# Peptides against a protein of PDB entry 1EMU, part 100

Target 1, 132 residues: chain A of PDB entry 1EMU
Amino acid sequence: PPYLKWAESLHSLLDDQDGISLFRTFLKQEGCADLLDFWFACTGFRKLEPCDSNEEKRLKLARAIYRKYILDNNGIVSRQTKPATKSFIKGCIMKQLIDPAMFDQAQTEIQATMEENTYPSFLKSDIYLEYT

## One batch from the design tools (peptide; made by RFdiffusion4, then SolubleMPNN)

Design b2_p24_8_s2 (from b2_p24_8, 11 letters changed)
Fold by OpenDDE base, seed 2:
Structure b2_p24_8_s2 (fold): chain B 132 residues (1-132), chain A 24 residues (1-24)
Amino acid sequence: as target 1 above (132 residues)
Amino acid sequence: SENEEKIKKIEEEILEKLLEEEEK
């Protein structure tokens, strides 16, 4: 069953709607839901192909991601991303150079955070265990 | 696949909410 695959890798968990739902519920209880939301925001952003018609939209979106997750010093995403990574993103925003991959490093760092802490904890949680 | 489409919808909804907040 899918829940067994979720225990094999975070990738499997994040590739399943039901897994995502349960994991997000767990993260909310831990005050860490922004980790997951940011991760998906980065993925969605990267999929947007640059063109003249969506330039303004992509810029606004990049600014929104930056202001909500990176600029907030009290946020968990900001605390779990390296200063150099945040500085790079800021530079892209200021220069209005919005490359589809501009959040890749930040996403990688947040993914590592989940792998090291919240994902293992989720597999020990009542939410997951009761589902199995 | 159906599952892939559902994941894409999750991504889209998150981005849409971000844009809405940015415009406020």
Scores: peptide ipSAE 0.726, ipTM 0.946, DockQ to the pose 0.930; fails the geometry check
Fold by OpenDDE base, seed 1:
Structure b2_p24_8_s2 (fold): chain B 132 residues (1-132), chain A 24 residues (1-24)
Amino acid sequence: as target 1 above (132 residues)
Amino acid sequence: SENEEKIKKIEEEILEKLLEEEEK
């Protein structure tokens, strides 16, 4: 069953709607659902192909992601991303250089945080164990 | 696949919500 794959890799968990739902529920209880939301925001953003028609929208999205997750020093995403990474993103926003990959490093760092902390904890949680 | 489309929907909803918050 899918829940067994979820225990094999975070990738498998994040590739399943039910897995995502359970994991997000767990993260909300831990006060760190923003980790997952940011991760998906980055993925979604990267999939947007730059073109003349969506340039303004991409800039607005980049700013939104930056302001919600990176700029807020009290946020868990900000606390789990390195200053150099946040500075790079800020630079992209200020210069309006909105490359699809501009959040890649931040996403990697947040993914590492989940891999090392919240994902293992999730697999030990009542939420996951009761589902199995 | 249907699952893949559901994942894409999750991404889209997050981005849409971000845009809405940006406009407020």
Scores: peptide ipSAE 0.726, ipTM 0.945, DockQ to the pose 0.928
Fold by OpenDDE base, seed 4:
Structure b2_p24_8_s2 (fold): chain B 132 residues (1-132), chain A 24 residues (1-24)
Amino acid sequence: as target 1 above (132 residues)
Amino acid sequence: SENEEKIKKIEEEILEKLLEEEEK
């Protein structure tokens, strides 16, 4: 069953709607749902290929992601990203250099945080165990 | 696949909410 695959890798968990739903519920309970939302935001943003027609939209999205997750020093995403990574993103925003990969390093760092902490905890949680 | 489409919808919804918040 799918829940067994979820225990094999975070990738498998994040590639399943039901897995995502349960994991997000767990993260919300732990007060760190922003980790997952940011991760998906980065993925979605990267998929938006730059062109003349969506340049303004991409800039607005980049600003939104930056302001919500990176600029907020009290946020868990900000606390779990390196200062150099945050500075790079800030630079991109200020210079309006909005490359699809501008959040890649931050996403990698947040993914590592989930891999090392929240994902293992999820597999030990009542939410996951009751589902199995 | 249907699952892939559902995940894409999750991404889109997150981005749309971000845009809405940015425009306020």
Scores: peptide ipSAE 0.725, ipTM 0.945, DockQ to the pose 0.887
Fold by OpenDDE base, seed 5:
Structure b2_p24_8_s2 (fold): chain B 132 residues (1-132), chain A 24 residues (1-24)
Amino acid sequence: as target 1 above (132 residues)
Amino acid sequence: SENEEKIKKIEEEILEKLLEEEEK
């Protein structure tokens, strides 16, 4: 069943709507749902192909992601991203150089955080175990 | 797949909420 695949890799968990839902519920209880939301925001943002018609939209989205997750020093995403990574993102925003990959490093760091901490904890949680 | 489409929807909803907040 799918829940066994979820235990094999975070990738499998994040590739399943039911897995995502359960994991987000767990993260919310732990006060760190922003990790997952940021991860998906980055993925969605990267999929937006730059063009004249969506340039302003992409800039607004980039600023929104930056302000909500990176600039907030008290946020879990900010605490789990390296200063150099945050500085790079800030630079992109200030210069209005909005490359689709501008959040890739931050996403990687947040993914590592989930892999090392919240994902293992999720597999030990009542939420996951009761589902199995 | 249907599952893939649902995941795309999750991404889109997150981005839409972000845009709404940015426009305030």
Scores: peptide ipSAE 0.725, ipTM 0.945, DockQ to the pose 0.886

Design b2_p24_8_s3 (from b2_p24_8, 12 letters changed)
Fold by OpenDDE base, seed 1:
Structure b2_p24_8_s3 (fold): chain B 132 residues (1-132), chain A 24 residues (1-24)
Amino acid sequence: as target 1 above (132 residues)
Amino acid sequence: SENKKKIEAIIEEIMNKLLEEEEK
């Protein structure tokens, strides 16, 4: 069953709608749902092909991601991303150099945070265990 | 697949919410 794959890798968990739902519920209880939302926001952003028609929208989205997750020092995403990474993103926003990969390093760092902390805890949670 | 489409919808919803917040 799919839940066994979820225990094998975070990637498998995040590639399943039911897995995502359960994991997000768990993260909300832990006060860190922003980790997952940011991760998916980065994924979605990277998939947007740069073109004339998307330029303004991509800039707005990049700014939104930056303002919500990176700029706020009290946020879990900001606390789990390195200063150099945040500085780079800020620079991209200020210069309006919106490369599809501009959030890749931050996404990697947040992914590592989930891998090392919240994902293992999820697999031990009542939410996951009751589902199995 | 249906699963893939639903995941894409999740991503789209997150992005749209971010854009809505940015416009406020």
Scores: peptide ipSAE 0.732, ipTM 0.949, DockQ to the pose 0.889
Fold by OpenDDE base, seed 2:
Structure b2_p24_8_s3 (fold): chain B 132 residues (1-132), chain A 24 residues (1-24)
Amino acid sequence: as target 1 above (132 residues)
Amino acid sequence: SENKKKIEAIIEEIMNKLLEEEEK
């Protein structure tokens, strides 16, 4: 069953709608749902192919991600991303150089945070265990 | 797959919410 695959890797968990739902519920209880939301925002952003028709949309979205998750010094995402990574993103926003990969490093760092902390805890949680 | 479509919908919802907040 899928729940067994979820225990094998975070990737498997995030590749399943039910897994995502349960994991997000857990993260919300832990006060760190922003980790997952940011991760998916980065994924979605990277998938937007640059063109004349979506340039404004991409800029707005990049700015929104930056303001909500990177600029907030008290946020879990900001605390779990390196200063150099945040500075790079800020530079892209200010210069309006919006490359599809501009959040890749930040996403990697947040993914590592989940791998090392929240994901293992999730597998020990009542939410997951009761589902199995 | 159906699962893939639903995940894509989750991503779209997150992005749309961010855009909506940016417009305020």
Scores: peptide ipSAE 0.733, ipTM 0.949, DockQ to the pose 0.843
Fold by OpenDDE base, seed 3:
Structure b2_p24_8_s3 (fold): chain B 132 residues (1-132), chain A 24 residues (1-24)
Amino acid sequence: as target 1 above (132 residues)
Amino acid sequence: SENKKKIEAIIEEIMNKLLEEEEK
């Protein structure tokens, strides 16, 4: 069953609608839902190919991601991203150099955060175990 | 697949909410 695959890798968990739902519920309980939302925001942002029609949208979205997750010093995403990474993102926003990969490093760091604690904790949680 | 479409919808919803918040 899919829930067994979820235990094999975070990727498998995040590639399943039910897995995402359960994991997000768990993260909300832990006050860390922003980790997942940011991760998906980065994924969605990267999928937007640069073009004339997307330029304004991409800039707005990048700024939104930056303001909500990176600029918020009290947020879990900000606390779990390195200063150099945040500085780079800020630079991109200020210079309006909106590369599809501009959030890749931050996404990697947030993914590592999930891999190191929240994901393992989820697999030990009642919400996951009761689902199995 | 249906799963893929639903995940894409999740991503789209997140992005739309971000854009909405940015404009307010």
Scores: peptide ipSAE 0.732, ipTM 0.949, DockQ to the pose 0.885
Fold by OpenDDE base, seed 5:
Structure b2_p24_8_s3 (fold): chain B 132 residues (1-132), chain A 24 residues (1-24)
Amino acid sequence: as target 1 above (132 residues)
Amino acid sequence: SENKKKIEAIIEEIMNKLLEEEEK
């Protein structure tokens, strides 16, 4: 069953709607749902093809991601991203140089955080175990 | 697949919420 695949890799968990739902519920209880939301926001942002028609939308979205997750020094995403990574993102925002890959490094760092901490904890959680 | 579509919907919802907040 899918839940066994979830235990094999975070990728499998995040590639399953039910897995995402359970994991997000767990993260929310732990006060760190922003990790997952940010990760998906980065994925969605990268998928937006740069063009004249969506330039404003992309800029707004980039600013939104920056302000909500990076600029908030008290947020878990900010705490789990490197200063150089955050500075790079800030630079892109200030210069309005909105490359589709501008959040890639931050996403990688947040993914590592999940891999090392919240994902293993999820697999030991009542939420996951009761599902199995 | 249906699963893929639902995941895409999750992503879209997150982005839309962010955009909404940015426009406030």
Scores: peptide ipSAE 0.731, ipTM 0.949, DockQ to the pose 0.891

Design b2_p24_8_s4 (from b2_p24_8, 13 letters changed)
Fold by OpenDDE base, seed 1:
Structure b2_p24_8_s4 (fold): chain B 132 residues (1-132), chain A 24 residues (1-24)
Amino acid sequence: as target 1 above (132 residues)
Amino acid sequence: DENKQAIEKIIEEIMNELLKEEEE
């Protein structure tokens, strides 16, 4: 069953709508849902291919991600990303050089954060165990 | 695939919310 695959990898968990729902509920209770939202925002952003018709949209979205998750020093995403990574993103925003991969490093770091603590904790949570 | 479509919708909703906040 899918819940067994969720325990095998975070990737499997995030590739299942039910898994995402349960995990997000857990993260909300832990006050760290921004980790997951940021991760998905980065995924969605990377899928937007640069073209004349979506240039403004991509810039706005990049700024939104930056302001909400990177610029907020009190946010969990900002605290779990390296200064060099945040500096790079800031540079992209300031220079308006909006490459689809500009958040890749930050996404990787946040993914590692989830792998190290929130994901293992989720597998021990009442939410997950009651589902199984 | 229904699951894949559902996940895409989740991503889209997150991005749309971000865009909405940017405009406020």
Scores: peptide ipSAE 0.748, ipTM 0.951, DockQ to the pose 0.932
Fold by OpenDDE base, seed 3:
Structure b2_p24_8_s4 (fold): chain B 132 residues (1-132), chain A 24 residues (1-24)
Amino acid sequence: as target 1 above (132 residues)
Amino acid sequence: DENKQAIEKIIEEIMNELLKEEEE
């Protein structure tokens, strides 16, 4: 069943709507839902094709991601991303150089955070175990 | 498939919420 695949990899968990729902519920209880929301925001952002018609939208979205997750020093995403990574993103925003990959490093770091902490905890949680 | 569409909707909702907050 799918829940067994979720235990095999975080990727499998995040590739399943039910897995995402349960994991997000768990993260909310832990006060860490921003990790997942940021991860998906980065994924969605990267999928937007850079073109003249999307330039304004992409800039707004990049700025929104930056302001909500990177600039907030009290946020878990900010605390779990390296200063150099945050500085790079800030630079992109300030220079209005909005490359589809500008959040890739940050997404990688947040993914690593989930892999090392929240994902293993989720697999031990009542939410997951009761689902199985 | 249904799962893929559901995930795409999740992503879209997250992005739309971000854009909404940016405009407020």
Scores: peptide ipSAE 0.750, ipTM 0.951, DockQ to the pose 0.930
Fold by OpenDDE base, seed 5:
Structure b2_p24_8_s4 (fold): chain B 132 residues (1-132), chain A 24 residues (1-24)
Amino acid sequence: as target 1 above (132 residues)
Amino acid sequence: DENKQAIEKIIEEIMNELLKEEEE
């Protein structure tokens, strides 16, 4: 069943709408749902192909991601991303150089955080165990 | 793929909320 695949890899968990729902519920209880939301925001952003018609949208979205997750020093995403990574993103925003890959490093770092901390905890949680 | 579509919807909703916050 799918829940067994979720225990085998974070990728499997995040590739299943039911897995995402349960994991997000768990993260909310832990006060760190921003990790997952940021991860998906980065994925969505990268999928937006640069063109004349969506430049404004891409810039606004990049600014939104930056202000909500990177600039907030009290946020979990900010605390779990490297200073150099945050500085790079800031630079892109200030220079209005909005490359589709500008959040890739930050996404990788947040993914590592989930892999090492929240994902293992989720597999030990009542939410997951009661689902099985 | 219903699952794929559901995930795409999740992503879209997250992005839309971010855009909404930026415009406020």
Scores: peptide ipSAE 0.749, ipTM 0.951, DockQ to the pose 0.935
Fold by OpenDDE base, seed 2:
Structure b2_p24_8_s4 (fold): chain B 132 residues (1-132), chain A 24 residues (1-24)
Amino acid sequence: as target 1 above (132 residues)
Amino acid sequence: DENKQAIEKIIEEIMNELLKEEEE
């Protein structure tokens, strides 16, 4: 069953709508749902192909991600991303050089955070265990 | 694939919410 695959890798968990739902519920209880929301925001952003018609949209979205998750020093995402990574993103925003991959490093760092802490905890949680 | 579509919807909703907040 799918829930067994979720225990094999975080990737499997995040590739299943039911897994995402349960994991997000768990993260909300832990006060760190922003980790997952940011991760998906980065994924969605990278999928937007640059063109004249969506340039404004891409810039707005990049700024939104930056302001909500990177600039907020009290946020879990900001605390779990390296200063050099945040500085790079800031530079892209200030220069309006919005490459589809500009959040890749930050997404990688947040993914590592989930792998090391929240994901293992989720597999031990009542939410997951009661589902199995 | 229904699951793939559902995940794409999740991503889209997150992005739309961010855009909405940026415009407010």
Scores: peptide ipSAE 0.751, ipTM 0.951, DockQ to the pose 0.887

## One batch from the design tools (peptide; made by RFdiffusion4, then SolubleMPNN)

Design b2_p25_1_s1 (from b2_p25_1, 14 letters changed)
Fold by OpenDDE base, seed 1:
Structure b2_p25_1_s1 (fold): chain B 132 residues (1-132), chain A 25 residues (1-25)
Amino acid sequence: as target 1 above (132 residues)
Amino acid sequence: SSYEELLKQELESIENIMEKLLEEE
């Protein structure tokens, strides 16, 4: 069953709608749903291929992601990303150099945070165990 | 497809937040 695959890898969990739903519910209880939301935002952003017609949209989206998750020093994403990574993103925004991969390092760091902390905790949570 | 739809929803939500933030400025 899918829930067994979820325990094998975070990738399997994040590739399953039910898994995502349960995991996000858990993260909300832990006050860190922004980790997952940011992760998906980065993935979605990277999938937007740059072209003349979407340049302004991509810039706006990048600014939105930056303001929501990176700029807020009290946010969990900001606390779990390295200063150099945040500075790089800020630089991209200020210079309006919006490469599809500009959030990759931040996404990697947030993914590592989930892998090391929240994901293992989720597998021990009542939410997951009651689902099994 | 469900995964992609979730991504789209997240992006839309972020854009809405951005717009709200811009309005507050």
Scores: peptide ipSAE 0.036, ipTM 0.653, DockQ to the pose 0.110
Fold by OpenDDE base, seed 5:
Structure b2_p25_1_s1 (fold): chain B 132 residues (1-132), chain A 25 residues (1-25)
Amino acid sequence: as target 1 above (132 residues)
Amino acid sequence: SSYEELLKQELESIENIMEKLLEEE
């Protein structure tokens, strides 16, 4: 069953709609749902291929991601990303140099946080165990 | 086909997140 695959790989969990739903519910209870939302936002942003017709949209989206997750020093994403990574993103926003990969390092760091902390905790949670 | 459907659902969720971010901006 899918729940067994979730225990073997975070990737498997994030590829399953039911897995995402349960994991996000768990993260909300832990006060860190922003980790997952930011991760998906980065993925979506990277998938937007730059072109003349979406330049303004991409800039606005990048600014929104930055302001919501990176700029807030009290936010979980900000606390779990390195200063150099946040500074790089800030630089891209200020210079309006919006490369599709500009959030890649931040996404990697947040993914590592989930892998090392919240994902293992989820597998020990009542939410997951009751589902099994 | 089941895997493709799961991917489509994931993409939809990503789009929803992006739309919300754009609306807040």
Scores: peptide ipSAE 0.053, ipTM 0.652, DockQ to the pose 0.209
Fold by OpenDDE base, seed 4:
Formats: structure tokens, sequence, C-alpha cells
Structure b2_p25_1_s1 (fold): chain B 132 residues (1-132), chain A 25 residues (1-25)
């Protein structure tokens, strides 16, 4: 069954609608749903290829992601990203150099946080165990 | 896919954030 695949890898979990739903619910209960939301936001941002028609939108989106998740030092994403990574992102925003990969390092660090902490905890959670 | 749907939802939420941020400025 699919829930067994979820235990094999985080990728398998995030490729399943039910898995995503349960995992996000778990993260929300733990006060760290922003980890997953930020991860998907970064992926979505990277997929937006730069062109003349979307430069303003991409800049605004980058600013929104930065302000929502990086700027607030009390946020979990900010706490789980390295200062140098946050500084780089800030620099990109200030210089208006909006490369599709500007959030890649931050996304990697947040992914590592999920892999090492929240994902294993989810597999031990009541919400997952009751589903199985 | 489920992954793509979640991405769309997140992007939509970000757009809402952008609009709110613009209104607050």
Amino acid sequence: as target 1 above (132 residues)
Amino acid sequence: SSYEELLKQELESIENIMEKLLEEE
C-alpha cells in the first residue's frame, strides 16, 4: 500500500496527495507547516522561467517569499536556514537579481531539516500510525 | 499530480500574500 512507500522516502510521501495532506496536518500541529509551504514555494518559483512578460511578477513573488519566510527571525524557516543563505537571498532582493535558483540553497537546507527531524517524527506520529 | 496541485495552491497563497503586502504599503 502507498503508506509503506511513504516510509521509504520523503519523496514518495510528497508525491502522494494523501501523504501530503497527512504530513502537512502533522506539521501544522507541530507549528512548522511553513517548512513544507516554503519548500513548495521554492519549487514553484524555480519553475517560473524568466521572460520579459513576467519579470515584475517574479520579483514580487521573490519578495513575498523572502518577507514571509526569511525576514522574520522568529519563523521556523528563518531559524532553520543559515545566516549566509539568508544574506544571499536578501542581496538578490535588494539588487533585484532574481535568478530562478536564488532559493535553491535555502530549499536544500529546509529539505534537510524535514528529512532529519519532522519526517521521521511523522512516521512515529499517531496520525500516520492510525492511517496504517 | 498531487504535487502539482499543491504547488498551484501554494503559488496562489503567495499571490494573496503579495496582494496583502502591497495593500499594507
Scores: peptide ipSAE 0.039, ipTM 0.664, DockQ to the pose 0.118
Fold by OpenDDE base, seed 2:
Structure b2_p25_1_s1 (fold): chain B 132 residues (1-132), chain A 25 residues (1-25)
Amino acid sequence: as target 1 above (132 residues)
Amino acid sequence: SSYEELLKQELESIENIMEKLLEEE
């Protein structure tokens, strides 16, 4: 069953709507749902193909992601990303150099945070165990 | 796919945040 695949890898969990829903509920209880929301935001942003017609839109989206998750010093995403990574993102936005991959390093760091802490905890949670 | 739908939802949420931020500026 799908819930067994969720325990094999975070990738399997994040590729399943039911898995994502349960995991996000767990993260909200832990006060760190922004980790998952930011991760999806980065993936979505990377999939937007740059062109002349959407340049301004992509810049605005990048700014929104930056302001919501990176600039907030009290946020979990900001606390779990390296200063050099945050500085790079800031530089891209200030220079208006909006490469589709500009959030890749930050996404990697947040994914590592989930892999090391919240994902293992989720597999031990009542939310997951009661589902099994 | 279900994964793509979730991504679209997140992007829509980001757009809402963006619009709110732009209105506050």
Scores: peptide ipSAE 0.040, ipTM 0.663, DockQ to the pose 0.114

Design b2_p25_1_s2 (from b2_p25_1, 13 letters changed)
Fold by OpenDDE base, seed 2:
Structure b2_p25_1_s2 (fold): chain B 132 residues (1-132), chain A 25 residues (1-25)
Amino acid sequence: as target 1 above (132 residues)
Amino acid sequence: SEKEKLLKEELERIENIMERLLEEE
């Protein structure tokens, strides 16, 4: 069953709709659902192709992600991203240089946070164990 | 795909945030 693959890697968990749903529920209980929401937002942003007709939309989206997750100093995403990474993103926003990969480093750092803390905890949680 | 659907849902949530942020400015 798919839940056995979830214990092998975070990648397997995030490739499964049921896995994502259970993991997000767990993260909400821990007060850190923003980690997963930010991760998906970065992936979605990267998939938007830059073009003349998309420029304004992409800038607004980048700014929204920045303001929601990076600028909030009390947020878990901000606390788990390095100052240099946050400064780079800020620079892109201020200069309006919106490359599809501008959030890649931040996404990597947040993924590492999940790998080292919340993902292992999820596998020990009642939510996961009762599902198995 | 299921993953694509979930990504679209996340983008929709972000778009809603954008709208609220624009209204607050």
Scores: peptide ipSAE 0.305, ipTM 0.837, DockQ to the pose 0.115
Fold by OpenDDE base, seed 4:
Structure b2_p25_1_s2 (fold): chain B 132 residues (1-132), chain A 25 residues (1-25)
Amino acid sequence: as target 1 above (132 residues)
Amino acid sequence: SEKEKLLKEELERIENIMERLLEEE
């Protein structure tokens, strides 16, 4: 069943509608739903093809992601990303150099945080265990 | 897919935040 696949990899969990829903609910209860939201935001941002028609939109979107997750010192994303990574993102925003991959390192670090902490905790949670 | 739906929803949420941020400026 799908819930067994969820325990095999985070990738399998995030490929499943029910898995994502349960995991996000768990993260929300732990006060760290921003980890998953940021991860999805980075993926979505990278999918936006740079062109003249969406340049301003991409800049604004990047700025919004930066302000919400990176600049917020009280946020879990900020706490779980390295200073050099945050500085790089800040530099991109200030220079208005909005490469589709500008959040890749931050996304990698947040994914590692989930892999090492929240994902294992989820598999031990009542939310997951009651589903199985 | 549902994953794509979530991606769109997240982008929409960010756009809403962006709009609110612009309104606050």
Scores: peptide ipSAE 0.303, ipTM 0.837, DockQ to the pose 0.115
Fold by OpenDDE base, seed 5:
Structure b2_p25_1_s2 (fold): chain B 132 residues (1-132), chain A 25 residues (1-25)
Amino acid sequence: as target 1 above (132 residues)
Amino acid sequence: SEKEKLLKEELERIENIMERLLEEE
């Protein structure tokens, strides 16, 4: 069954409709749903190809992601990203150098946080165990 | 896919943030 695949890898969990739903519910209860939301935001941002017609939109989008998740020192994403990574993102925004990959390192660090902490905790949670 | 739907929802939330930020200027 799919729930067994979820226990094999985070990738399998995030490729499953029910898996994503249960995991996000768990994260929300733990006060760290922003980890997953930020991860998806980074993916969405990277999918926007730079061109003359969307440059301003991409800049504003980058600013929004930065302000929502990186700038807030009390946020879980900010606490789980390295200072150098946050400084790099800040620099990109200040200089208006908005490369599609500018959030890649931050996304990697947040993914590692999920892999090492929240994902294992999810597999031990009542939410997951009651589903099995 | 659900992943795609969640991605779209997140982008919409970000767009809402952008709109609010622009309104505050």
Scores: peptide ipSAE 0.291, ipTM 0.834, DockQ to the pose 0.119
Fold by OpenDDE base, seed 3:
Structure b2_p25_1_s2 (fold): chain B 132 residues (1-132), chain A 25 residues (1-25)
Amino acid sequence: as target 1 above (132 residues)
Amino acid sequence: SEKEKLLKEELERIENIMERLLEEE
């Protein structure tokens, strides 16, 4: 069953609607839903193909992601991303060089955070165990 | 896909944040 696959990899969990829902619920209870939201935001941003018609929108979106998750020093995403990574993102924003991959390193670091902390905790949570 | 749908929803949330931020400028 899918819930067993969830225990095998975070990838399997994030590829499943029910898995995402339960995991996000868990993260929200832990006060760190932003980890998952940011991860999805990065993926979504990367999928936006640069073109003349959406350049301004992409810049605005990048700024929004930056301000929401990176610039917020009290946020879990900010706390779990490296200073150099945050500085790079800031640089991209300031220079208006909005490469689709500009959040990739941050996303990688947040994914690692989930892999090492919240994902294992989720598998031990009442939410997951009661579902199984 | 469902994952694609979730991504779109997230982008919508980001757009809402963007709009809010623009209003504050």
Scores: peptide ipSAE 0.298, ipTM 0.835, DockQ to the pose 0.112

